# Designs tried in a protein design run: peptides against a protein of PDB entry 6B4E. Part 118

Target 1, 295 residues: chain A of PDB entry 6B4E
Amino acid sequence: TNFDKISKMFWHYKDKIAQIKQDIVLPIKKADVNVRNLLSRHKRKINPKFGQLTNSNQQLFKIQNELTQLINDTKGDSLAYHWILNFIAKAVVHQAETEVRVKPESALPLGKLTLYLLVQFPELQELFMARLVKKCPFVIGFTCEIDTEKGRQNMGWKRNNENKWEDNTSYDERMGGILSLFAIITRLQLPQEFITTTSHPFPIALSWHILARICNTPLNLITNTHFVILGSWWDAAAVQFLQAYGNQASKLLILIGEELTSRMAEKKYVGAARLRILLEAWQNNNMESFPEMSP

## One batch from the design tools (peptide; made by RFdiffusion4, then SolubleMPNN)

Design b2_p20_7_s1 (from b2_p20_7, 8 letters changed)
Fold by OpenDDE base, seed 3:
Structure b2_p20_7_s1 (fold): chain B 295 residues (1-295), chain A 20 residues (1-20)
Amino acid sequence: as target 1 above (295 residues)
Amino acid sequence: MASASKEELEQLEKEIEKIL
């Protein structure tokens, strides 16, 4: 693991967030009133769609079509188009922070929708990844110290209006929700219409990088959150990860489930205990995955 | 199994990058 490369990638996406604000978000405030009105209407129509997802593929396809139409209506203005995609990137991550954290299986329909949009609108990819890294640096295997204010901010910790940090449980759950979504995206097959025409924008290899980079992280930087997000990843993608990489996947699952948890045993992290239970379930041939969506 | 060294984990990461 090249930590300098990971750090450079982290800061690249931090800079991208600043660039998005400067070049997309702020300019729209000065745009023509008709453009601003269009985007306001579209925002109001788009926002509820993520909460309308169910375990139904039929409902998913309906929402995909509705969102596609709404996004296409903005393509006549490049700035409006990029603004609506940035809005969608933010909304998807927000849905992961709020709903997926409490209902992890909801990551599957959300991930399918997101993957469709990422392929249908390639400009969404950089906007989405920048938002993911800002909110949950674990998606690229980045870790820094959290003993400083800046360190906590870099790791995606939030403060309330009173400048009080969020509680550890809220942070862990949010990180788990975002990571579940990302894990699902990495293990999903492309929609049938795209399989032969494009490569997967966030392939299963990115899951490998998350696990390997966490395993290589200095132990003094490993927290309960690392184990929580590994458990969230496991529920979301472990079965498909084993299918993709076979024996090498097994080695890495043992490394996170047995070796990393054992090295951190003195900390008595609840997330580590859960990850060990998941390892034991797998060793007993009882590895579970999220149920497939209905037709 | 002996705990994989940092070097072994780096090698595993590189191996998968070659498979992709």
Scores: peptide ipSAE 0.087, ipTM 0.683, DockQ to the pose 0.097
Fold by OpenDDE base, seed 5:
Formats: sequence, C-alpha cells, structure tokens
Structure b2_p20_7_s1 (fold): chain B 295 residues (1-295), chain A 20 residues (1-20)
Amino acid sequence: as target 1 above (295 residues)
Amino acid sequence: MASASKEELEQLEKEIEKIL
C-alpha cells in the first residue's frame, strides 16, 4: 500500500470541497433571482426523494425519472447545473449518515439511484467522491491519528454547537452507514442501458482497495471504527466480492476476518467480535446478502 | 458481476503477498 498516494488523494478531495464552496456554492448567492428561485424550488422537490425510496424497483425508476427531469431543467446554466449536482451529492451522503445508519439494507435502493445518477450525469462523480472522502475517509482507505483536533476533523468527526465531539457510537454508526452505501455502489452492475457505452465509475476494485489499505494500516491507528466499517462492508458486498475475485477475495476476507482481528484481540473491540461472527458464518456456508428489490 | 481479468487477478495476488 502506498500511503503517500492515499494521502495525496485525501488532500485532493479536501481541496475540491473548498473549491466547490468558492466556485459553486457562494457564486449562486449572487446569481440572477430567476436562477436562485429555480434552484430553491428544485431543492425542495429533490430533497424528499431520497427518503421516498423503498425496496421497490418501480418506485426507484419513478424517482430516477423525476430527478433526471429536475436536473435536466438546470443544464441551460452551467453554474446552476453544478450547484444542483453538488446538492444531490450532499443529500445522498446525508441519507447514508441517517437512514442507512439505522437500516443498512436501505443502502441498496439508495446505491442503485446514486449509481444511475453518477452515470447519467458524469459531473456528479467528482462532487460525490469529494463529499464521501470529507465525511468518511475510509472510502479511500485513509486513516490518521484521532488524538488531535485536526486528526479528528480529518477523519470526519463532528462537533455539536457546544464544540463537543460526537459520541464514539454515533461516529461508528455514521461511518458504517456511509461505507455501506459506497460498498453497495461498488458491487452493483451498471443499468442495462449503460453497460456497453460506459465504464463503472466506482467499480468493485475500490472495495479491494478499502480492505487492502485497512489491512496495511499501522496497528496503532486501527480503532473499533475500522472493524465496524469492515462489518458494514461485509454485509453490503462480501458475496459479490467473492463472485468477482474468487480465491483472491477469499484470501482478503480471511486477512480482515481472521488475521487483523487476531492481531487486535488485546483491544477487545466490539466491531472486531462482530467481524469474527461474520467470518464464522461464511466458513459455515451461511454468508448472507441484502435481499433483492421487488419489481 | 463480471469476474476479474487474469491480469487483474495476478496484480491482486502480488498485492496480497505484501499485506499483513
């Protein structure tokens, strides 16, 4: 694992977030009143759509079509178009932080919607990845120390209005929710209409990078959160990961489930205990995946 | 899901040898 490369990627996306604020978010405040009113109306229509997802493909396709129309209405103004895509990127990640956190299987419809939008609107890809890395650096396998204020900020820890850090459990669950969404996106097939014309924007290889980079992370930087997000990834993608990489996938699952957990056994992390249970279930030919969506 | 190519699997094997 090249940690210098990972660090450079991390800072690239941190800079991208700052750029988005300066070049997209702030300029819209000075835009024409008609553009601002359009975006305000579109924001109000778009925001509830993510919470309207169910285990129904019919409902998914309806929402895809509605969002596609709303986004296309902004293409006449490049700044408005990029603003609405950035809003969508933020809204999707927020949905992962809230709903997927408490209901991991909701990552499947959300992931399908997100993947469709990422392919239909390629400019969303960098906006979405920047938001993911800001909120959950684990999506690129980045880890730093969290014993400093800056380290915690870099790892996506939040403070409340009283400048108090969020609880460990809240952080772990929130990271698990975001990682579940990303894992689902990496293991989904492209919609049939795009398979021959477009490459997958966030392929299953990115799941490989997450696991491998965590395995190579210095042990003194490994926390309970690492095991929590590995467990979230496992539930979301382990079956499809094994289908994609076969024996190589098995080796990496053993590395995270057996070797990494064993090396950290002295810490007695709850997340590590759960990952051991997932490994044992797999060894007993009882690996589970999220149920497929209804028609 | 489409299976990984032979070349990709060979690269992944080399990476595993360097892990833990």
Scores: peptide ipSAE 0.182, ipTM 0.809, DockQ to the pose 0.650
Fold by OpenDDE base, seed 2:
Structure b2_p20_7_s1 (fold): chain B 295 residues (1-295), chain A 20 residues (1-20)
Amino acid sequence: as target 1 above (295 residues)
Amino acid sequence: MASASKEELEQLEKEIEKIL
């Protein structure tokens, strides 16, 4: 694992967030009143769509079409178009922090919707990844110390209005929700309409990078959160990961499930205990995946 | 999902050798 490369990637996306603010968010405040009114109306129409997702493919396709129309309505103004995509990127990540956190299987319809939008609107890809890395650096296998304020901020920790850090459980659950979404996206096939014409924007290899980079992370930086997100990843993608990489996948699953958990056993992390249970279930031929969506 | 290519698997194996 090249940690310098990972660090450079992390800071690239941090800089991208600053750029988005400068080049997209701030300029729109000075835009024509008609543009601002359009975007306000579109924001109000788009935001509820993510909560309307179900386990139904029919409902998914309906929402995909509605969002596609709403986004296309903004293409006449490049700034408006990029603003609405940035809004969508933020909304998707927020949905992962809230809904997927409490219902991990909801990552599947959300991931399908997101993947569709990422392919249909390529400019969303960089906006989305920047938001993911800002909120959950684990999506690129980045880890730093959390003993400092800056370290906690870099790892996506939030403070409340009283300047108090969020509790560990809240942080772990949010990170798990975001990583579940990303894991799902990496293991999904492209929609049939794109399979022959487009490469997958976030392929299963990115899941490999997450696992491998975590395994190579210095043990003194490994926390309960690392095991929580590995468990979230496992539920979301382990079956498909094994299908993609076969024996190589098995080796890496054993490394995270057995070796990494064993090395950290003295910490008695709850997330590590869960990951060991997932490993044992797999060893007993009881590996589970999220249920497929209904037609 | 398409399985990994032979070249990809060889690269992944090299990465595994560096892990833990």
Scores: peptide ipSAE 0.107, ipTM 0.769, DockQ to the pose 0.608
Fold by OpenDDE base, seed 4:
Structure b2_p20_7_s1 (fold): chain B 295 residues (1-295), chain A 20 residues (1-20)
Amino acid sequence: as target 1 above (295 residues)
Amino acid sequence: MASASKEELEQLEKEIEKIL
């Protein structure tokens, strides 16, 4: 693992977030009143759509079509278009932090919707990835120390209005929710309409990078959160990961499930204990995946 | 199943990076 490359990628997306603020978010606040009103209306229509997802493909397709229309209505103004896409990127990640956090299987419909939008609107890809990396650096296998305020901020820790850090459980669950969404996206096939014309924007190889980079992370930087997000990834993508990489995937699953957990056994991390259970279930031919969506 | 070494994983990661 080249950690310098990962750090460079991390800072690239941090810079992208700053750029988005400067070039998209702030300019719209000063834009024409008609543009601001349009975007306000679209925001209000778009925002509830993510919460309207169910395990129904029919409902998914409906929402895809509705969002597609709403986004297309902004394409005549590049700034408005990018603002809507950035809003969507934020909303999707927020849904992962809130709903997927408590119901991991909800990552499947959300991931399908997100993947569709990422392919349909390629400009969403950088906006979404920047938001993901800002909120959950684990999506690129980035880890830094959290002994400093800046380190915690870089790792996506939040402070409340009293400048108190969120509790460890809240952080772990949020990271797990975001990682579940990303894992799902990486293991999904492109919609049938795009398979022949477009490459997958976030392919299963990115899941490999997450696992490999965590396995190569210095042990002094490994926390309970690493095991929590590995468990979240496992539930979301382990079956498809094994299908994609076969024996090499198996080796990597053993490394995270057995070797990494064993090396950290003295810490008695709850996330590590859960990951051991997932490994044992797999060894007993009881590896589970999220239920498929209904028609 | 024998676990992959760190070196093996790094090699596999590099190989996948070339595909991406």
Scores: peptide ipSAE 0.038, ipTM 0.698, DockQ to the pose 0.109

Design b2_p20_7_s3 (from b2_p20_7 with T3S E6Q R12L L16I H20L)
Fold by OpenDDE base, seed 1:
Structure b2_p20_7_s3 (fold): chain B 295 residues (1-295), chain A 20 residues (1-20)
Amino acid sequence: as target 1 above (295 residues)
Amino acid sequence: SASASQEELEKLEKEIEEIL
């Protein structure tokens, strides 16, 4: 694992966030009133769509079509188009932080919707990844120290209105929610209409990178959060990961479930205990996946 | 589901040996 490359990637996306603010968000505030009104209306129509997802494929397809129409309405103005995509990127990540956090299986319909949008609107890909890395650096296997204010900020910790850091449980759950969404996206197949014409924008190999990079992270930087997000990843993608990489997947699952947890045993991390339970369930042929969506 | 090629799996095996 080349951690210098990972750090460069992390800072690339941090710079991208700054660029988005400068080139997309701020200019719209000075745009024509008609453009601002259009975007305000579209924002209000788009935002509730993510909460309308269910375990129904029919409902998913309906929402996909509605969002496609709303996004297409903005294509006549490049700035408006990029603004609405950036809004969608933020909204999807927010949904992961709030809904997927408390209901992990909701990552499946959200992930399917997100993957569809990422393929249908390629400009969303960089906007979405930048938002993911800002909120949850674990998606690229980045870790830094959290004993400083800057370190905590880099790792996506939030402060309240009183400048107090969020509690550890809240942070762990948010990171787990975001990582669950990303894991789902990496293990989903492209919709049938895109399989022959488009490559997967965030393939299963990115899940491999997450696991491998965490395993190679210096032990002094490993926290309970690392094990929590590994458990979230496991629930979301372990079955499909095994299908993709076979014996090599098995080796890596043993490394995270047995070896990494054993090396950190003295810390008595709750997340590590959960990961061991998941490993044991797999060893007993009881590995579970999220239920498939209904027609 | 997508399956990795044999060549990819061989590369991944080498990477696993370097982990931890």
Scores: peptide ipSAE 0.214, ipTM 0.824, DockQ to the pose 0.663
Fold by OpenDDE base, seed 4:
Structure b2_p20_7_s3 (fold): chain B 295 residues (1-295), chain A 20 residues (1-20)
Amino acid sequence: as target 1 above (295 residues)
Amino acid sequence: SASASQEELEKLEKEIEEIL
């Protein structure tokens, strides 16, 4: 694992967030009133769509079509188009932080929708990845110390209105929700209409990178959150990961489930205990995946 | 799901050997 490369990637996306604010978000506030009104209307129509997802593929396809139309309506103005995509990127991550954290299986329809949009609108890819890395650096296997305020901020910790850090459980759940979404995206196949024309924007190899990079992270930087997000990843993608990489996947699952948890046993992390349970379930031929969506 | 190529699997095996 090249940690210098990972750090460079992390800071690239931090810079991208700053750029998005300067080049997209701030300029639109000064845009023509008609453009601002258009975006306000579209924002109001788009925002509830992510919460309207169910376990139904029919409902998914309906929402895909509706969002596609709404996004296409903005293409006449490049700034408006990029603004609406950035809004979508933020909304998807927010849905992961709020809904997926409490209902992990909801990552599947959300992930399918997101993957469709990422392929249909390639400009969304950088906007989405930047938002993911900002909110949950674990998606690229980045970890830094959290003994400083800057370190905590870099790792996506939030402060409330009283400038108090969020509690550990809230942070762990948010990170788990975001990572569940990302894990789902990495293990999904492209929609049939794109398989022959487009490469997967966030392939299963990115799940490999998450696991491998966490395993190579200095032990003094490993926290309960690392195990929580590994458990979230496991529920979301372990079955498909094994299908993709076979014996090599098994080795890596043993490394995270047995070796990493054993090395950190003295910490008695709740997330590590859960990950061991998942490992044991797999060893007993009881590995589960999220149920497939209905037609 | 898409399966990895043999070349990719060999690369991944090497990476695993370097882990922990």
Scores: peptide ipSAE 0.215, ipTM 0.823, DockQ to the pose 0.660
Fold by OpenDDE base, seed 3:
Structure b2_p20_7_s3 (fold): chain B 295 residues (1-295), chain A 20 residues (1-20)
Amino acid sequence: as target 1 above (295 residues)
Amino acid sequence: SASASQEELEKLEKEIEEIL
């Protein structure tokens, strides 16, 4: 694992967030009133759709079509188009922080929708990844110290209006929700209509990178959150990961479930205890996956 | 079992890159 490369990638996406603000978000505030009104209307129509997802594929396809039309309506203005995609990127991550956090299996319909949009609108990919890395650096296996204010900010910790940091449980759950979504995206197959024409934008190899990079992270930087997000990843993608990489996947699952948890046993992390339970379930041939969606 | 070495982890990373 080349941590210098990972750090460069992390800062690339931080710079991208700053660029998005300067080149997309701020300019729209000065755009023509008709453009601003269009985007305001579209924002109001788009935002609730992510919460309307269910375990129904029929409902998913309906929402996909509706979002596709709404996004296409903005293509006549490049700035408006990029603005609406950036809004979608933010909304998807927000849905992961709120809904997936409390109902992890909801990552499946959200991930299917997101993957469809990422393929249908390629310009969404960099916007989405930048937002993911900003909110949850674990998606690229980035970790830094959290003993400083800047370190906590870099790792996606929030402060309230009183400058108080969020509690550890809230942070862990948010990171778990975001990571669950990303894990699902990496393990989903492309829709049939795209398989022959498009490569997967965030393939299962990115899940490998997450696990490997965490295993190679200096132990003094490993926290309960690392184990929480590994558990979230496990629930979301472990079955498909094993299918994709076979014996190599098994080795990596043992590394995170047994070796990493053992190295950190003195800390008595709750997330590590849960990960051990998941490992034991797998060893007993009881590995579970999220329920499949209905027709 | 003994913890995996850094070298073993790097080998796994190389292996997956070769598969891709």
Scores: peptide ipSAE 0.080, ipTM 0.689, DockQ to the pose 0.117
Fold by OpenDDE base, seed 5:
Order: structure tokens, then sequence, then C-alpha cells
Structure b2_p20_7_s3 (fold): chain B 295 residues (1-295), chain A 20 residues (1-20)
């Protein structure tokens, strides 16, 4: 694992967030009233769509089409187009932080929708990754110390209006929700209409990187959160990961499930205990995945 | 068990990166 490369990638996306604010968000606030009204209307129509997802592919396709139309309506103004995509990126991540956190299986329809949008609107890719990395650096396998304010901020910890840090459980659950979504995206196949024309923007190899980078992370930086997000990843993608990489996948699953948990046993992390249970279930030929969506 | 060393894991990671 090249940690210098990972750090550079992390800071690239931090810079991208600053750029988005400067070049997209702030300019729209100063745009003419017609553009602002258009975007306000679209925002109101788009926002509820994520909550309308179900386990139905038919419902998914409906929402995909509706969102596609709404986004296309903004293409006449490049700034408006990028603004609406940035809004979508934020909304998707927010959905992961809220709904997927409490209902991990909801990552599947959300991930399918997101992957469709990422392919249909390529400009969404950088906007989405920047938001993901800001909120959950684990998606690229980045870890830093959290004993400083800056370190906690870099790792996506939130403070309330009283400058109080969020509790550990809330942080762990949020990170798990975001990581579940990302894991799902990496293991999904492209929609049939794109398979021959487009490469997967966030392929299963990115799941490999997450696991490998965490395994190579200095042990003094490993926290309960690392195990929580690994468990979230496991539920979301372990079956498909094994299908993709076979024996090499098995090695990596054993490394995270057995070796990494054993090395950290003294810490008695709840997330590590759960991950060990997942490993044992796999060893007993009882590896579960999220239910497939209905037609 | 199919365990890998840290060195092996780094090699595998590089191999995957080269495929991308």
Amino acid sequence: as target 1 above (295 residues)
Amino acid sequence: SASASQEELEKLEKEIEEIL
C-alpha cells in the first residue's frame, strides 16, 4: 500500500470540495432569479426521489427516468447542471448517512440508482467521490490520527453547534452507512444499456483497495470504526467480492476477519466481534447477501 | 487458512491497480 498516494488522493478531494464551493455553490447564490428558481424547483422534485426507492426494479427505473429528465432540464446552463449534480451527490451521501445507516439493505436500490446516474452523467463522478471522501475517507482507505481536532475533521467527525463531537456510535453508524453504499456501487454490474459503451466508474477493485489499505494501516490507527465499516462492507459486497477474485478474495477476507481482529483483540472492539461472527458464518457456508430486488 | 503476508497483500494490491 502506497500511503503517500492515498494521502495525495485524499487532499485532492479536499481541494475539490473547496473548488466546488467556489466555482459552483457560491456562484449560483449570485445567479439571476430565474436560474435560482429553476434549481429550487428541481431540488424540491429531486430530493424526495431517494426516499421513494423500494426493493422494486420497476420503481427504480421510474425514479431513474424522472431524475434523468430533471437533470437534463438543467443542461442548457453549465453552472446549473453542475449545481444540480453536486446537490444530488450530497443528497445521496446524506441518504446513506440516515437511511442506509439504520437499514443497510436499502443500499442496494440506492446504489443502483447512484451507479446509473454516475454513468449517465459522468460529471457526477468527481462530485460524488469528493463528497464521499470528505464524509467517509475510508472509501479510499485513508486513515489518520483522531487525537487532534484536525485529525477528527479529516476523518469526517462532526461537531454540533456547541463544538461538541458526535458520539462514537453515531460516527460509526454514519461511516458504516456511507461505506455500505460505496461497497454496493463497486460490486454492481453496469446497467445493460451501458455495458458495451462505458467502463464501470467505481469497479470492484476499489473494494480490494479498501480492504488492503485497512489491512496495511498501522495498528495504532485502527479503531472500532474500521471494523464497523469492514462489517458493513462484508454485508454489502463479500459474496460478489469472492466471485470476482476467488482465492485472493478469500485470503483478504481471512486477513480482515481473523488476522486483523486477532491483532486488535485486546481492544475488545464491538465491530471486531461482529466481523468475527461474519467470518464464522462464512466458514460455516452461511455467508449472506442483501436480498435481490424484485422485478 | 489462506492467509497472506503484508508483502503478499501489497503485491496483490499492485496487481489489481495494474489491471485498472
Scores: peptide ipSAE 0.067, ipTM 0.701, DockQ to the pose 0.108

Design b2_p20_8_s1 (from b2_p20_8, 7 letters changed)
Fold by OpenDDE base, seed 5:
Structure b2_p20_8_s1 (fold): chain B 295 residues (1-295), chain A 20 residues (1-20)
Amino acid sequence: as target 1 above (295 residues)
Amino acid sequence: SFLQLSEEELKELEEAEKKL
């Protein structure tokens, strides 16, 4: 693992976030009043749709169509178009931080919606990845020390209005929620209408990198959060990962589930204990996946 | 058939196997 390259990717997306603020978010405040009013109305219509997802494909397709129309209405103005996509990127990640963290299986409909939008609107891809990396650097396998304020900030820790850090449980759950969504996206097949015309924007190979890069991370930087997000990933994607890579996938699952947990046993991380249970379930031919969505 | 690993992915796996 080349961690210098990973660091460069991390900072690229941090810079992208700053650029988005400067070139998209702030300029729209000075845009034509009609454009601002349009975006305000669209924002209000778009925001609740992510919470309207269920385990129903029918509901998913309805929301996909509604969002497609709303986004297309902005294409006449490049700034408005990019603004609405950035809003969607933020809203999707926020949904992962709030809903997916408490109901992991909700990542499936959210992931399907997100993947559809990423393919339908390619400009969303960089906006979404930048937001993911900012909020959860684990999605690219980035890890740094969290003994400093800057380190915690880089790893996506939040402070409240009183400048107090969030508690460990809140952080772990948010990271798990975001990673569950990302894991789902990586293991989903493209919608039928796109499978022959485009490549997958965030393929299963990105899941490989997450696992391998965590394994190769210096052990002194491994925390409970790493095991929490690995467990979240496992629930979301392990079955499909094995189907994709076969024996090579098995090797990597053993490395995270058996070897990494064993190497960190002295820390007695709760997340590691859960991951060990998931490994044992697999060894007993009892690996579970999220249920498929209904028609 | 299973997906083939890239050179980078294979190297990452080999490094992990040696480390752990």
Scores: peptide ipSAE 0.736, ipTM 0.972, DockQ to the pose 0.926
Fold by OpenDDE base, seed 4:
Order: structure tokens, then C-alpha cells, then sequence
Structure b2_p20_8_s1 (fold): chain B 295 residues (1-295), chain A 20 residues (1-20)
């Protein structure tokens, strides 16, 4: 694992967040009143759509079409277009932090919607990845120490209005929710309309990197959160990961489920215990995936 | 058929196997 490369990628996206604020978010505040009104209306229409997702493909396609129209309405103004895409990137990640956190299987419809939008609107890809890395650097296999304020900030820890850090459970669950969404995106096939014309923007190889990079992370930096997000990834993508890579996938699943958990056994991490349960289920031929969506 | 690992992916796996 090239950790220098990972660090450079991490800071690239941190810089991208700053750039987005400077070049997209702040300029819109000074834009023409008609543009601001348009974006306010679109924001109000777009935001509820993510919560309207169900296990229905029919409902998914409806929402895809509605969002496509709303986004296309902004294409005449480049700044407005990028602002809407950035808003969507933020909204999707927020949905992962809230809904997917409590209902992991909701990552499937959200992931399908997100993948569609990422392909339909390529400019969303950098905006979305920047938001993901900011909120959950685990998506690129980045880890740093969290015994400093800056370290916690880099790893996506939040403070409340009283400058108090969020509790460990809240952090773990948020990271799990975001990682579940990302894992789903990596294991989904492109929509049929794109499969012959477009490469997958976030392919299954990115799941490989997450697992391998965590395995290669210095053990003194491994926390309960690492095991929580590995468990979230497992629920979201392990079946499809095995289908993609076969025996090589099995090796990596054993490394995270058996070897990494064993090396950290003295810590008695709850997330590690859950991951062992998932490993045992697999060994007993009882590996489960999220239910497929209805027509 | 299964996906072929890239050189980077293979190296990451080998490193993990050696470490753990």
C-alpha cells in the first residue's frame, strides 16, 4: 500500500472542498436574484427526493427522471449547475449519515440513484468524492491518529455547537452509513443505458483498496470504527465482492474477518466481534446480501 | 469469469498477507 499516494489523494479532496466553497458556494450568494430564486426552488424540490426512495425500481426510475429534469434546468448557467450538483453531493452523503445509518439496506436504492447521477452528470463525481473523503476518509483507505484535534477533524469527527466531540457510537454509525453507500456504489453494475458507453466511475476495485489498505494500516491506528465500517462494507458488498474476485476475494475477507480481528483481540472491539460473526456466517454458507429491489 | 487483479491490488494483498 502506497500511503503517500493515499495521503496526497486525501489532501487533494480536502483542497477541493475549499475550492468548492470559494468557486461555487460563495459566488452564488452574490448571483442574480433570479438565479438564487431558481436554485432555492430546485433545492426544495430535490431535497425530499432522497427520502422518497423505497425498495421499488419503479419509484427509483421516477425519482431519477425527476432529478434529471431538475438538474438539466440549471445547465444554462454553469455556476448554477455546479451548485446544484454540489448540493446533491452533500444531500446524498447526509442521507447516508442519517437514513442508511439506521437502515443499512436503504443504501441500495440510494446507491443506484447516486450511481445513475454520477454517470449522467460526470461533474458530480469530483464533488461527491470530495464530500465522501471529507466526511469518511475510510472510503479511500486513509487513516490517521485521532489523539489530536486535527487528527479527529481529518477523520471526519464532528463537534456540536458547544465544541464537544460527538460520542464514539454516533461517529461509528455515521461512518458505517457512509461506507455502506460507497460499498453499494462500487458493487453495482452500470445502468443498462450506460454499460456500453461509459466506464464505471467507482468500480469494485475501490472496495478492494478499502479492505487491503485497512489491513496494511499500522495496527496502532486501528480503532473500533475500522471494524464497524468493515462490517458495514461486508453487509453491503461481500457477496458481490466474492463473485467478482473469487479465491482472491476470499483471501482478503479472511484477512479482515479472521486475521485482523485476531491481531486486535485484546482491544475487545464490538465492531470486531460483529465482523467475526459475519465471517462465521460466511464459513457456514450463510452469507447474506441486501434484498434486491422490486420491479 | 473472475476479474483479474491489477499489479497494485496484488501487491496490496501480498503485503497484507505478510503483515497479518
Amino acid sequence: as target 1 above (295 residues)
Amino acid sequence: SFLQLSEEELKELEEAEKKL
Scores: peptide ipSAE 0.734, ipTM 0.972, DockQ to the pose 0.937
Fold by OpenDDE base, seed 2:
Structure b2_p20_8_s1 (fold): chain B 295 residues (1-295), chain A 20 residues (1-20)
Amino acid sequence: as target 1 above (295 residues)
Amino acid sequence: SFLQLSEEELKELEEAEKKL
């Protein structure tokens, strides 16, 4: 694992967030009042759509069409278009932090919607990835120390209004929710209309990198959160990962489920205990995936 | 058929196998 490359990627997306603020978010505040009013109206229409997702493909397609129309309405103004895409990127990640954390299977419809939008609107890809890396650096296999303020900030820790760090459980759950969404996206097939014309923007290879880079992370930097997000990834993508890579996938699953957990056994991490249970279920031919969506 | 690993992916796996 080239950790220098990963660090460069991490800081690239940190810089991208700053650029988005400077080039998209701040300029729109000085835009024409009609543009600001349009975007305010669109924001209000778009925001509830992510919470309207169910296990129904019919409902998914409806929401896809509605969002497509709303986004297309902004294409006449490049700044407005990029602003609405950045808003969507933030909203999707927020939905992962709030809904997916408590109902992991909700990642499937959210992931399908997100993948559709990423393909339909390619400019969303960089905006979305920047937001993901800022909120959950685990999506690119980045890890740093969290014994400093800057380290915690880099790893996506939040402070409350009293300037206290969030509790470990809250952080773990948020990271798990975000990673579940990303894992789902990586293992989904493109919609039928795009398969022959477009490459997958976030392919299953990105899941490989997450697992392998965590395995190669210095053990003194491994925390309970690493095991929590690996468990979240497992529920979301392990079945499809095995289907994609076969024996090579099996090796990597054993490395995270057996070897990494064993090396960290003295820490008695709750996330590691859960990951061992998932490994044992697989060994007993009882590996489960999220249920498929209804028509 | 299964996906083939890139050189980078294979190296990452080999490093992990040696480490753990």
Scores: peptide ipSAE 0.731, ipTM 0.971, DockQ to the pose 0.923
Fold by OpenDDE base, seed 1:
Formats: structure tokens, C-alpha cells, sequence
Structure b2_p20_8_s1 (fold): chain B 295 residues (1-295), chain A 20 residues (1-20)
């Protein structure tokens, strides 16, 4: 694992967040009043759509079409278009932090919607990845120490209005929710209308990198959160990962489920205990996936 | 048919196998 490359990628996206603020978010505040009013109306229409997702493909397609229309209405103004895409990127990640956190299977419809939008609007890809890396650096296999304030900030820890860090459970659950969404996206097939004309923007290989990079992370940097997000990934993508890579996938699943958990056994991490249960279920031919969506 | 590993993916796996 080239950790220098990963670090450079991490800071690239941190810089991208700053650039988005400078070039998209701040300028729109000074834009024409008609543009600001348009975006305000669209924001209000778009935001509830993510919470309207169900296990129904029919409902998914409806929401896809509605969002497509709303986004297309902004394409006449480049700044407005990029602003609405950045808003969507933030909203999707927020949905992962809140809904997927408490209902992991909701990652499937959210992931399908997100993948559709990423393909339909390619400019969303960098905006979305920047937001993901800022909120959950685990999506690219980045880890740093959290013994410093800067380290915690880099790893996506939040402070409240009293400047107090969030509790460990809240952090773990948020990271798990975001990682579940990303894992789902990596293992989904492109919609039928795109499969012959477009490459997958975040393919299953990105899941490989997450697992392998965590395995190769210095053990003194491994925390309970690493095992929590690996468990979240497992529920979201392990079945499809095995289907994609076969025996090579099995090797990596054994490395995270058996070897990494064993090396960290003295820490008695709750997340590690859960991951071992998932491994054992697989070994007993009881590996489960999220149910498919209804027509 | 299974996906073939890239050189980077293979190296990451081999490193993990040696480490753990």
C-alpha cells in the first residue's frame, strides 16, 4: 500500500472542499436575485426526495426523474448547476449520516439513486467524492492518529456548539452509515441505459482498496471504528465482492475477519467482535445480503 | 468469470498476507 499516494489523495479532496466554498458557495450569495430564488426553490424541492426513498424500484425511478428535471433546470447557468450538484452531494452524505446510520438497508435505494445521478451528471463525481473523503476518510483507506485535535478533525470527528467532541458511538455510527452507502455504490451495476456507454465511476475495485489499505495500516492506528466500518461494508457488499473476485476476495475477507481481528484481540473492540461473527456466519454458509428492491 | 487483480491490488493483498 502506497500511503503517500493515499495522503496526497486525502489532501487533494480537502483542498477541493476549500475550492468549492471559494468558487461555488460564496459566489452564489452575490449572484442575481432570480438565480438565488431559483436555487432556493429547487433546494426545498430536492431535499425531501432522499427521505422519500423506499424499497420500491418504481418509487426510485420516480424520484430519479424528478431530480433529473430539477437539475436540468439549472444547466443554463454553470454556477447554478454546480451549486445544485454540490448541494445534492452534501444532502446524500447527510442522508447516510442520519438514515443509513440507523437503517443500513436503506443504503441500497440511496446508493442506486446516487449512482444514477453520478452517471447522469458527471460533474457530481468530484463534488461527491470530496464530501465523502471529508466526512469519512475511510472511503479511500486513509487513517491518521486521533490523539490530536487536528488528527480528529482530519478523520471526520465533529464538535458541537460547546466545542465538545462527539461521543465514540455517534462517530462510529456516522462512519458506518457513510461507508455503507459507498460500499453499495461500488457493488451496484450501472443502470441498463448506461451499461454500454459509460464506465462505472466508483467500481468494486474501490472496495478492494478500502479493505486492503486498512489491513496494511499500522496496527497502532487501528481503532474500533475501523472494525465498525468493515462490518458495515460486509453487510453492504461482501456477497457481491465474493462474486466479483472469487478466491482472491476470500483471502481478503479472511484477512480482515480473522487475522486483523486476532491481531487486535487485546483491545477487545466491540466492532471486531461483530466482524468475527460475520466471518463465522460466512464460514457456516450463512452469509446474508440486503434484500433486493421490489418492482 | 472473476475480475483479475491489477498489479496494485495484488501487491496490497500480498503485503497484507505478510503483515498479518
Amino acid sequence: as target 1 above (295 residues)
Amino acid sequence: SFLQLSEEELKELEEAEKKL
Scores: peptide ipSAE 0.730, ipTM 0.971, DockQ to the pose 0.949

